# Ledger of designs, part 5: peptides against a protein of PDB entry 1MQS

Target 1, 223 residues: chain A of PDB entry 1MQS
Amino acid sequence: ILKMLFLNKDLNNNDNITTITDDIFNQQEIIWKVLILDIKSTATISSVLRVNDLLKAGITVHSLIKQDRSPLPDVPAIYFVSPTKENIDIIVNDLKSDKYSEFYINFTSSLPRNLLEDLAQQVSITGKSDKIKQVYDQYLDFIVTEPELFSLEISNAYLTLNDPKTTEEEITGLCANIADGLFNTVLTINSIPIIRAAKGGPAEIIAEKLGTKLRDFVINTNS

## One batch from the design tools (peptide; aimed at target 1 E117 S129)

Design b1_p9_6_s3 (made by RFdiffusion4, then SolubleMPNN; from b1_p9_6, 6 letters changed)
Fold by OpenDDE base, seed 5:
Structure b1_p9_6_s3 (fold): chain B 223 residues (1-223), chain A 9 residues (1-9)
Amino acid sequence: as target 1 above (223 residues)
Amino acid sequence: MFSLSLSTL
């Protein structure tokens, strides 16, 4: 998160900034930025950072992406939002309207290729692609409730998994979502876990999906 | 390296 707030610049070559120390904020120059969030990412940010931390990171204003926001054409914006068509459209609209000087786009999780293509296409049409400075997948689609505890904040997960009326497709879909969340969490921790799961249930499905994602990721990053 | 144990409650 902090890396994102500092425009994904290398912060003192420490890949593992786990502790918010004053040293992290010892940047020679504070660039004031706007932080654009959605409901989900707001929860994520709020779980880890305080308003004062945002200020120290140069965040002058933070707002919800769906809220009416005043133009700040001379101020760079950091978007940290869910990878959705709706958010992409809003970002593009903000781009069209020159709402900000620069756009640093960070998705809370992996942006699907189709949406990336859509973003690229729309941006291309605007003729303002030069204002898009970054597009990142941050893999931060989780809530940190306390040290060593996180939540994926998936509504009704328990009910869905235990309702006999739930279809296999729904279970599988939910398991995929959980696996995605876990994947994002694992990537954030930057350590590949040994996955253990009980056989014959959703846990196994999740484990398999997660395992596949991790393997694919490792392969793709080592290539 | 850590262990991730998945359990469905």
Scores: peptide ipSAE 0.153, ipTM 0.837, DockQ to the pose 0.023
OpenDDE base, seeds 1, 2, 3, 4: peptide ipSAE 0.137, 0.065, 0.144, 0.148; ipTM 0.824, 0.747, 0.832, 0.831

Design b1_p9_6_s4 (made by RFdiffusion4, then SolubleMPNN; from b1_p9_6, 8 letters changed)
Fold by OpenDDE base, seed 3:
Structure b1_p9_6_s4 (fold): chain B 223 residues (1-223), chain A 9 residues (1-9)
Amino acid sequence: as target 1 above (223 residues)
Amino acid sequence: MYKLELHTL
């Protein structure tokens, strides 16, 4: 949850929520954001975070997705809502109306493919896809922010990989960028992993590209 | 040695 509030950036997880928020508050420029919730996600957030935690995470305003909300065209918004057609339609309507400057969309559970296709199609029609910066499925069952979570900060990666209109070339290009990011991360850790991926999708493409890069690196370093 | 698992959503 905290990572989501910090736009899925790396947080040093060795400390309590309060210590993490205090350290970030003291070390980084706070980006003020709006948090858009539904009834279910409100309960989730309220169970884990206090109002002061939200403030320290840069959340200046929070509201329900179904409530009338004032436009804040210069303020980025984080959506943390259930993966429903109703919520998708509202988000798209907010996008059409330029309600916020940027849209960071987080679903409380996995978004079905049909709804993702609907979202992608509606967003495409608006011509404002550039305002959607992130689309994530938040596995709430894994509220355990593993200390070892990082983001490559690749905009629209999820949409690009799952939009049926995306070309194979675009997918391959994106997979290459992801593999490059992972390669850099592996080098930073200074340990070569065993790579596993599901067959028949982007994960396999990324795994192959990353594996090749790592093999080439080992060969060149030992030469 | 650690394991890197890649998942597509």
Scores: peptide ipSAE 0.163, ipTM 0.850, DockQ to the pose 0.027
OpenDDE base, seeds 1, 2, 4, 5: peptide ipSAE 0.129, 0.050, 0.148, 0.154; ipTM 0.825, 0.702, 0.836, 0.840

Design b1_p9_7 (made by RFdiffusion4)
Pose (drawn by RFdiffusion4):
Structure b1_p9_7 (pose): chain A 223 residues (1-223), chain P 9 residues (1-9)
Amino acid sequence: as target 1 above (223 residues)
Amino acid sequence: SHVEEVYHS
């Protein structure tokens, strides 16, 4: 999360510290930025970062994508928002409106090609595609409550999974999401683990789903 | 497009 607030800095280069000392912060000399969150993504940040931490990272203000936000045409913006048609539209609207000097679009989970092309087509007919400095799938779609306790914030799962009423489609979709939440966690750990799961029920489906996802990930790296 | 060039998965 912090690396993102630094425009995904330090990326594509060297350094293995973990929570930047101030003397170094003065090495790059950082400038204030607007931080745009949405309902879901605010729940992710406010769980691990205090307001003081945000300022210390150069974040002047933070507001939701849906609020009426007064313009700051000369100030950078970092969007950390869910990969939704609704949000993308607003980024396009803000982009046109010239709400901010720059855009650093960061997606909470992962943006589908479906919507990447959407955002791209809209932005293409603006003379301002140049202002979008970066677009990143951050893979931080979970909440870390205690140091080692995390949640996918998918309430009422035992019910949805065992309710006879529930479709054989709603179940597949739910497992697919849980598979993604785990995948989001696994990528954060930066370790491709061995999947072990109890057979017979949802845990297996999710295991095999996550298995396939992690399989492709390992492939679409080297070959 | 520019958006796709600056895109990172």

Design b1_p9_7_s1 (made by RFdiffusion4, then SolubleMPNN; from b1_p9_7 with H8V S9K)
Fold by OpenDDE base, seed 4:
Structure b1_p9_7_s1 (fold): chain B 223 residues (1-223), chain A 9 residues (1-9)
Amino acid sequence: as target 1 above (223 residues)
Amino acid sequence: SHVEEVYVK
C-alpha cells in the first residue's frame, strides 16, 4: 500500500510505516496527489494507515470514486479501487474530462482480461493514453515513463530469460505474460503499431505472440 | 496517417 502511495517506487520494507514516511519526506520533495477509493479499498486503507500517514505520503485529498469530485487538472491522481466495469467507466470519464494531470491506477484485486481490454479500448478512443502512467493489479503492472517509453515492471525478466537454468516452460510462460502486458498497453494508443524486435531471441518470440493477439483483436472487433 | 512502432527490447 505504501509503495502504491509513492507511485510504486521501491521502498525499504524492513521499516515501520512511520520510519518509511519520515525517511522519504526527508530525502526527497513530496509529490502531492489525490487518492480515489471505493468502499472496499477505504476499509483496507483505514486498517493499515492513519490520516497522518496519508499526508506524509503526499495525499492532500482523498475521495470516493462515486462521489462528485472537483477537477484538479494540475494534480496527479492515484486510483485504488475494485476491478469492476463501473469503476473502469468512471476512470475513463475522469480521463475524458481531464479531471487530473496524471492517472496512476491500482486495482484492489485481479482485473479480468475482458475488463482490461475494455479499459484499453475506451482509453484509445479518448486519445489521452499518455496521461495513464501506471496500471497495477495482481497479474499485470506497467508504467509509462515517457511518451515514447514504457515498462511492464516485471521483476528480473532479463535475468530469467538469460539464465541457463531457466526451463523452456518458464521462458514460454514469461514470454506469454510479457506479450499480454504489451497487448493491453498497445491498445491504449490510437493505432495498431508495427512491431519491431531483434531476431533470434526472446524478443522475437514476444513480438510474434503480440502480433497474433493484435490481429485476433482487430478481426474480432470488426466482426 | 502516421503509423506507430513498438520496439521490444
Scores: peptide ipSAE 0.078, ipTM 0.693, DockQ to the pose 0.059
OpenDDE base, seeds 1, 2, 3, 5: peptide ipSAE 0.059, 0.081, 0.067, 0.077; ipTM 0.677, 0.662, 0.663, 0.691; seeds 2, 3 fail the geometry check

Design b1_p9_7_s2 (made by RFdiffusion4, then SolubleMPNN; from b1_p9_7, 3 letters changed)
Fold by OpenDDE base, seed 3:
Structure b1_p9_7_s2 (fold): chain B 223 residues (1-223), chain A 9 residues (1-9)
Amino acid sequence: as target 1 above (223 residues)
Amino acid sequence: SHVEKVYIK
């Protein structure tokens, strides 16, 4: 949760909330942002954080997602909400209306595939996918750091793929996970990309898997 | 139309 409030930057996990917030507040420029919650996540946040903690984390204001919220087009927004169709639609509407400058989306639980696809499809239609900087849930996370660069933030991916002790099954599994992440990322883009990967390694495996997923998606959406 | 390219590294 704290990591989320700091836009998923690396934090010292050994420090308590107060120490982390104090250090950031004292040592770094605070990025002011809006926190958007639902009823469930409000309870979660309230159980872990104090109002002062939110302030120290740079939360200027927090609101319920279903509430009428004023546009803050120059302020980044953190969503921490349940993965529901209703919330997805609201987020997309907020995106369409340029309600905030950037969108950091954190789902409180697993986002079902159908909702992920719905989110991706709606975002692609808006042409404003560049405003979505992060999407996280229990199993899915990717970060769009730059318009041309993104990270899936898969732990130890490089190490696993390059460790000679890693089994083929493990590599295949990891490649599948990476491909899934890439697929999810690509779907947030307005167009189907041309995929380029180095031959003879994991990148090729990933590219093939990604290509298959994209083809399947196109077929299913046009049907 | 601008074609997006994804490079996997």
Scores: peptide ipSAE 0.073, ipTM 0.674, DockQ to the pose 0.061
OpenDDE base, seeds 1, 2, 4, 5: peptide ipSAE 0.059, 0.081, 0.081, 0.071; ipTM 0.644, 0.658, 0.687, 0.669; seeds 1, 2, 4 fail the geometry check

Design b1_p9_7_s3 (made by RFdiffusion4, then SolubleMPNN; from b1_p9_7, 3 letters changed)
Fold by OpenDDE base, seed 5:
Structure b1_p9_7_s3 (fold): chain B 223 residues (1-223), chain A 9 residues (1-9)
Amino acid sequence: as target 1 above (223 residues)
Amino acid sequence: SKVEEVYIK
């Protein structure tokens, strides 16, 4: 998160937030930025950072993406929002309207390829692609409650998976989403765990999808 | 390094 707030510059992760912000403050000129959030990312930010931390990171204003926001054409903006079509459309609209000087886009989880393509296409049409400085996926689509326990906070997952009226497509889609969340979680652990799942159900589907994602990631990063 | 296991239920 701090890395994001400092435009994804390399930070020494071994220091506490205060030390990091102080060091950066002392070493570099603060770039004042606007932080654009959604409900989910707001919760994330609030759990990790204090208002003073945001200020030290150069965040002067923070707003919800769905809120009416005043144009600040000379101010760079950091988006930290869910990877949804709606948010992409809003970002593009903000781009079209020259709402900010620069756009640093950070998604709270992995951006699906189709949405990335959509973003790229829309940005291309605007002719203002140069204002898009960064597009990153963050891996925060989970909540850690205990050292060995976390939640993806997917609404009604159990109900959906066990509802006999749920279609195979819906199950597959949900399993994919769960796998994505788990994938993001695994990446934060910085190790590839052994995946165990019950056979013959959604858990197996999730495990397979997760395994594939992990393998693909390893291959792509080592390639 | 301790090999971690993820159990999906």
Scores: peptide ipSAE 0.088, ipTM 0.773, DockQ to the pose 0.023
OpenDDE base, seeds 1, 2, 3, 4: peptide ipSAE 0.072, 0.085, 0.073, 0.100; ipTM 0.735, 0.720, 0.752, 0.742; seeds 3, 4 fail the geometry check

Design b1_p9_7_s4 (made by RFdiffusion4, then SolubleMPNN; from b1_p9_7, 3 letters changed)
Fold by OpenDDE base, seed 4:
Structure b1_p9_7_s4 (fold): chain B 223 residues (1-223), chain A 9 residues (1-9)
Amino acid sequence: as target 1 above (223 residues)
Amino acid sequence: SHVEKVYRK
């Protein structure tokens, strides 16, 4: 998250958030930015950072993407939002209206190719593609509840997975979503996961899906 | 029984 707030520059500090923000704040000129969030990403940010941390990261104001926002044409904007068509359309509209000087777009999870193409197409039509400085999949679609604990914030997951009336399609779909969330977490933590799952149930499905995603990612990154 | 997998990045 901090890396994103600093426009995805490498942060070399392994220290606490406060120390990192203080060090960065003291070492370089702060670039003031606007942070645009959605409901989900707001929860993610709020689980890890305080308002003061945002300020130290150069966030002068943060707002919801669906909220009416005043133009700040001389201020760069960081979008950290879910990869949805709705959010893309809003971003493009903000671009069209020159709402901000620069656009740093970060999606909470992987942006599907079709949506990426849609974004690219819409941006191209505006003639303002130069204002889009970066587009990142941040893989931050989770909530940090404790220093060593996170939540995917999936409602009724346990019930859905354990209700005998739940269809296999529903289970597999939910397992896929869980696997996606875990995948995002693994990528964020940047560590080697050990996956243990019980056989014959949703846990196995999740483990297999996650494993596949990880393998595919490794293959694609090394190629 | 459990399935255990170790992955490397």
Scores: peptide ipSAE 0.007, ipTM 0.398, DockQ to the pose 0.023
OpenDDE base, seeds 1, 2, 3, 5: peptide ipSAE 0.000, 0.000, 0.000, 0.006; ipTM 0.297, 0.301, 0.307, 0.460; seed 1 fails the geometry check

Design b1_p9_8 (made by RFdiffusion4)
Pose (drawn by RFdiffusion4):
Formats: C-alpha cells, structure tokens, sequence
Structure b1_p9_8 (pose): chain A 223 residues (1-223), chain P 9 residues (1-9)
C-alpha cells in the first residue's frame, strides 16, 4: 500500500528496506498528492494505516470517487479504486474535467481487459490520454485485521454454499471470487505455495481453481 | 505492469 502511495516508486529498481526512514524521504523530496478511494478500498486502508501515516506518505487529502470533489488542477492524484464500470467512468470524467494535474490509476484487485479497453477507448477521444501516468492492478483485495488474520470480506458464505436454494451457478461464482481473494493474498506474500485442501466440498473447488490460476501465473513468466 | 501506454495509444 505504501509503495503505491509513492507512485509505485522504487519499482523497476533496487532497495530492500521496509518502512522508509525520513532521511531518505528527503532524498527524493516528495510532493503532496490527492488520494481517491472508494467504499471497499477505504475499508482496506483504514485497517492498516492511520491518517498520520497518510500525510507522512505525502497524501494531503483523501476522498471517495463518488463524492463531489472540489478541483485541484495542479495537484497529483492517486486512485486506489475497485475495477468497476462505475469507477472507470468517473476516472474518465475526472480526467476530462481536469480535476487533477495527473492520474495514477491503481485498481484494488485486477482490472479486466474488458474494462481496460473500455477506459482506453473513452480516454482515446480525450486530448488528455497523456495525463494518465500509470494504471496498475495492485492485488490488495482483502483486509488484514490483526498481524496474521485476513478476510475476504465475503459475508455469509457457509449459508450461500450449503443453501439448497443456491444455484449451481451462484456457487461456482462464489468459489471463483474466493479463489481470487486467495490469489490476491498469495501474490502479496510473493511465494507460490503448495495448495493442500480437504476433498469433497468447496475448499477443493477453490483449491483447484486457485491451482489453475497459480499455474498460469507461473507459466506466463518463463517459456 | 503499467497499462498507461496502452490507454494512451
């Protein structure tokens, strides 16, 4: 999360510290930025970061994508928002409106090609595609409550999975989401683990789903 | 990865 608030700095280069000392902050000399969150993404940040931490990272203000936000045409913006048609539209609207000097679009989970092309087509007929400095899938789609306790924030799962009423489609979709939440966690750990799961029920489906996802990830690296 | 070049093109 912090690396993102630094415009995904230090990326594409060296350094292995973990929570930047102040003397180094003064090495790059950092400038204030607007931080745009949405309902879901605010729940992720406010769980691990205090307001003081945000300022210390150069975040002047933070507001939801849906609020009426007064313009700051000379101030950078970092969007950390869900990969939704609704949010993408607003980014396009803010981009046109010239609400901010720059855009650093950061997606909470992962943006589908479906929507990447959408955002891209809309932005193409603006004379301002140049202002979008970066677009990143951050893979932080979970909440870390305690130091080693996390949640996918998918309430009422035992019911949805065992309710006879539930479709054989709603179940597949739910497992697919849980498979993603795990995938989002696994990528944060930066370790491709061995999947072990109890057979017969949802844990297996999710295991085999996550297995396939992690399998492609390992492939679409080297070959 | 940075997808902005794709959007800008």
Amino acid sequence: as target 1 above (223 residues)
Amino acid sequence: SNKAPFIQS

Design b1_p9_8_s1 (made by RFdiffusion4, then SolubleMPNN; from b1_p9_8, 4 letters changed)
Fold by OpenDDE base, seed 5:
Structure b1_p9_8_s1 (fold): chain B 223 residues (1-223), chain A 9 residues (1-9)
Amino acid sequence: as target 1 above (223 residues)
Amino acid sequence: MNYAPYIKS
């Protein structure tokens, strides 16, 4: 998250937030930015950072993407939002209206190819692609509630998985979503975990899906 | 990964 707030510059991840922000602040002039969030990313940010941390990172204003926001044409914007068509459309609209000077787009999870293409197409039509400085997948689709504990905040996951009326397709789909969230978490932690799951149920399905994703990622990254 | 180059191409 801090890396994102500093425009994805390399940071020493071994330092605490205060040390990182102080070091960066002392090393270079602070760039004031606006942070655009959605409901989910707000929860993520709030679980990890305090308002003071945002200020130290140069975030002067933070707002929800769906809220009415005043134009700040001379201020760069960091978007940290879910990779959805709706959010992309809003970002593009903000681009069209010159709402900000620069656009640093960070998606909370992996950006699907179709949405990337849509974003590219819409941006090309605006003729303002030069304002798009970054487009990243941050893989921060989770909430850190306390040390060694996090949540994907998937609504009614337990109920859905245990409802006898739930179809196999729905279970599989939900398990895939959970696995995606866990995968994102693992990538954020930058450590391959030992996966332990109860056998004979959805947890096993999730574990298998996650394992596959991790293996595929490692293979693709090392290739 | 920074997809900005893709968008700008």
Scores: peptide ipSAE 0.190, ipTM 0.849, DockQ to the pose 0.746
OpenDDE base, seeds 1, 2, 3, 4: peptide ipSAE 0.168, 0.173, 0.184, 0.171; ipTM 0.833, 0.835, 0.837, 0.832; seed 4 fails the geometry check

Design b1_p9_8_s2 (made by RFdiffusion4, then SolubleMPNN; from b1_p9_8, 6 letters changed)
Fold by OpenDDE base, seed 3:
Structure b1_p9_8_s2 (fold): chain B 223 residues (1-223), chain A 9 residues (1-9)
Amino acid sequence: as target 1 above (223 residues)
Amino acid sequence: MDYSPYIKS
């Protein structure tokens, strides 16, 4: 998250958030930016950062993407939002209207190919691709509730997994979704975990899927 | 992942 707020520059992750922000604040001139969020990313940011952290990162104002926002054509904007068609359309509209000087787009999870193509096509039509400075995914599809506890905020996950009327296909699909969220969490922490799960239930299915994803990732990054 | 090259092409 801090890396994103500093326009994806390399940061030393060995220090706590306060130490990192203090060091950067003292070393470089602060670039003031606008932060555009959605409901999900707002919860993510609020769980990890304090208001003072945002200020030290150069965030002068933050707002929801669906809210009416005043144009600030001389101010760069950081988008940290879910990869949805709706959010893409809003970003493109903001681009068309020259709402900000520069656009740093960060999606909370991986951007599907169809949406990437849609974004690229719409940006191309505007003729303002030069204002798009960055497009990243941050793999932040989770909410930190406690230092050692987090939630993927999947609606009715417990009920679905424990309902006898739920089909095997539905369970498998949900487990895959959970595994994707956990995988994103692991990538965010940048550490390979030891996976522990109860045997004989959905937790085991999730653990297996997560293990496979991690193995595939390690193989692909070392090649 | 960095999608920037795809948007700028």
Scores: peptide ipSAE 0.401, ipTM 0.922, DockQ to the pose 0.707
OpenDDE base, seeds 1, 2, 4, 5: peptide ipSAE 0.379, 0.374, 0.383, 0.394; ipTM 0.911, 0.910, 0.916, 0.920

Design b1_p9_8_s3 (made by RFdiffusion4, then SolubleMPNN; from b1_p9_8, 5 letters changed)
Fold by OpenDDE base, seed 5:
Structure b1_p9_8_s3 (fold): chain B 223 residues (1-223), chain A 9 residues (1-9)
Amino acid sequence: as target 1 above (223 residues)
Amino acid sequence: MNYAPYIKA
């Protein structure tokens, strides 16, 4: 998250937030930015950072993407939002209206190819692609509740997985979503976990899906 | 991954 707030510059991840922000503040001129969030990413940010941390990272204003936001054409903006068509449309609209000077777009999870293409197409039509400085998928689709504990905040997951009326397709879909969330978390932690799951149920399905994703990722990154 | 180059192309 801090890396994102500092425009995806390399940071020493071994230091605490205060040390990182202080070091950067002392070494470089602070760039004031606007942070645009959605409901989900707000929860993520709030679970990890305090308002003062945002300020130290140069975030002068943070707003919800769906809120009416005043134009700040001379201020760069960091978007940290879910990779959805709706959010992309809003970002493009903000681009068209010159709402900010620069656009640093960070999606909370993997950006699907179709949405990337849509974003590219819409941006090309605006003729303002030069304002798009970054487009990242940050893999931060989770909430940190306390050290060594996190939540994917998937509504009714337990009920859905244990409801006898739930179809296999629904279970598989939910397991895939959970695996995606876990995968994102693992990538954020930057450590390959030992996966332990109960056998014979959804947990095993999730573990297998996650394992596959991790293996595929490792293979693709090493190739 | 930074997709900005893709968007600018």
Scores: peptide ipSAE 0.211, ipTM 0.859, DockQ to the pose 0.745
OpenDDE base, seeds 1, 2, 3, 4: peptide ipSAE 0.202, 0.200, 0.204, 0.207; ipTM 0.850, 0.851, 0.853, 0.854

## One batch from the design tools (peptide; aimed at target 1 E117 L119 Y139)

Design b1_p10_1 (made by RFdiffusion4)
Pose (drawn by RFdiffusion4):
Structure b1_p10_1 (pose): chain A 223 residues (1-223), chain P 10 residues (1-10)
Amino acid sequence: as target 1 above (223 residues)
Amino acid sequence: PTDRTEELHS
C-alpha cells in the first residue's frame, strides 16, 4: 500500500528496506498528492494505516470517487479504486474535467481487459490520455485485521454454499471470487505455495481453481 | 502489481 502511495516508486529498481526512514524521504523530496478511494478500498486502508501515516506518505487529502470533489488542477492524484464500470467512468470524467494535474490509477484487485479497453477507448477521444501516468492492478483485495488474520470480506458464505436454493452457478461464481481473494493474498506474500485442501466440498473447488490460476501465473513468466 | 499503462495507451 505504501509503495503505491509513492507512485509505485522504487519499482523497476533496487532497495530492500521496509518502512522508509525520513532521511531518505528527503532524498527524493516528496510532494503532496490527492488520494481517491472508494467504499471497498477505504475499508482496506483504514485497517492498516492511520491518517498520520497517510500525511507522512505525502497524502494531503483523501476522498471517495463518488463524492463531489472540489478541483485541484495542480495537484497529483492517486486513485486506489475497485475495477468497476462505475469507477472507470468517473476517472474518465475527472480526467476530462481536469480535476487533477495527473492520474495514477491503481486498481484494488485487477482490471479486466474488458474494462481496460473500455477506459482506453473513452480516454482516446480525450486530448488528455497523456495525463494518465500509470494504471496498475495492485492485488490488495482483502483486509488484514490482526498481524496474521485476513478476510475476503465475503459475508455469509457457509449459507450461500450449503443453501439448497443456491444455484449451481451462484456457487461457481462464489468459489471463483474466493479463489481470487486467495490469489490476491498469495501474490502479496510473493511465494507460490503448495495448495493442500480437504476433498469433497468447496475447499477443493477453490483449491483447484486457485491451482489453475497460480499455474498460469508461473507459466506466463518463463517459456 | 501488474502495470497496465502501456496497454492503456496502445

Design b1_p10_1_s1 (made by RFdiffusion4, then SolubleMPNN; from b1_p10_1, 5 letters changed)
Fold by OpenDDE base, seed 1:
Structure b1_p10_1_s1 (fold): chain B 223 residues (1-223), chain A 10 residues (1-10)
Amino acid sequence: as target 1 above (223 residues)
Amino acid sequence: MKDLTQELKS
């Protein structure tokens, strides 16, 4: 999340949120930005960040994507929203109206190919593709509901994993997606977990994939 | 996390 707020620049992941924000605040001029959220992403951000964290990251104001928002044509905007047709249409409308100077789009989960193509087509028609500076997906695949409880909220995950007709390839693919979500969770909370999973099922596959990702990350950051 | 910027503009 913090990386997103700083326009996906490389940040030192070994430092806590306060240290990172303080260092950036002291070394660089603050770029003021608007943060646009939906209901799901609002819950996520509120669970991880404090009000002062947003201010230190240069967020002047945050609003819901479905709310009426005043135009700020000289201010860059960060979108952090679900990958839905509705949100895409709103973003394109904001682009058409020159509501902001620059558009940094971060989808909370994976953007389906059909929606990417739809977004690309609509953007091309506007002739303002140059204003779109970044497009990311799979940014936050988890929601923290309680301090000790969170969910990835992957659609039909339980059904897919328990359906005897599901192929091994499909299970492997889903497990990879779940592992990615868990990995992002670990990075967000900045805490190395003890991984426990039931043996002999998809949970074990997920645990192994997550373990590998964490090991690779530690090696790459300490190198 | 995946960067889709180039895919969008191509």
Scores: peptide ipSAE 0.456, ipTM 0.940, DockQ to the pose 0.551
OpenDDE base, seeds 2, 3, 4, 5: peptide ipSAE 0.443, 0.428, 0.439, 0.435; ipTM 0.938, 0.934, 0.937, 0.936; seed 3 fails the geometry check

Design b1_p10_1_s2 (made by RFdiffusion4, then SolubleMPNN; from b1_p10_1, 3 letters changed)
Fold by OpenDDE base, seed 1:
Structure b1_p10_1_s2 (fold): chain B 223 residues (1-223), chain A 10 residues (1-10)
Amino acid sequence: as target 1 above (223 residues)
Amino acid sequence: PIDLTEELKS
């Protein structure tokens, strides 16, 4: 999330959010930006970042994507929203109206190919593709609902894992996706967990994959 | 996060 707020620049600091924001604040001129969210991303931002963190990251104003927003044609905008047709249409409309100077688009989850093509087509028609500076997806594989409770919100995960017709390859693939989501969660929270999983099922596979990812990460960051 | 910027502009 912090990387997104700093326009996906490499943050070569393994320190906590406060240290990272302080270092950047002291070393670089702040670029003021508008942050555009939806309901899901708002919940995530509120759970992970403090108001002071947003300010230090150069966020001057944050708004919901569906709300009426004042034009700021000289200010760059960061979109952090769900990959939906509705949100894409709104972003394109904002682009057409020159609502902001630059567009940094970050989708919370995976952007389907059909929606990517739709976005590309609409942007091409506007003739303002140069204003689209960045497009990222798969930023958030989890939703924090409570301090001790979160969900990956993977569609039909329970059904797929419990369907006897599901192949081993499909289960392995889904477990890998879940492990990736959990890994991203750990990185976001900046706390290494004790992993507990039921034995003899998909949960054990997920736990093993997650453990491997965490070990690899620790080794690579300490080297 | 996956960078889709170039793919979008292609």
Scores: peptide ipSAE 0.463, ipTM 0.938, DockQ to the pose 0.554
OpenDDE base, seeds 2, 3, 4, 5: peptide ipSAE 0.417, 0.473, 0.404, 0.441; ipTM 0.931, 0.939, 0.929, 0.936; seed 3 fails the geometry check

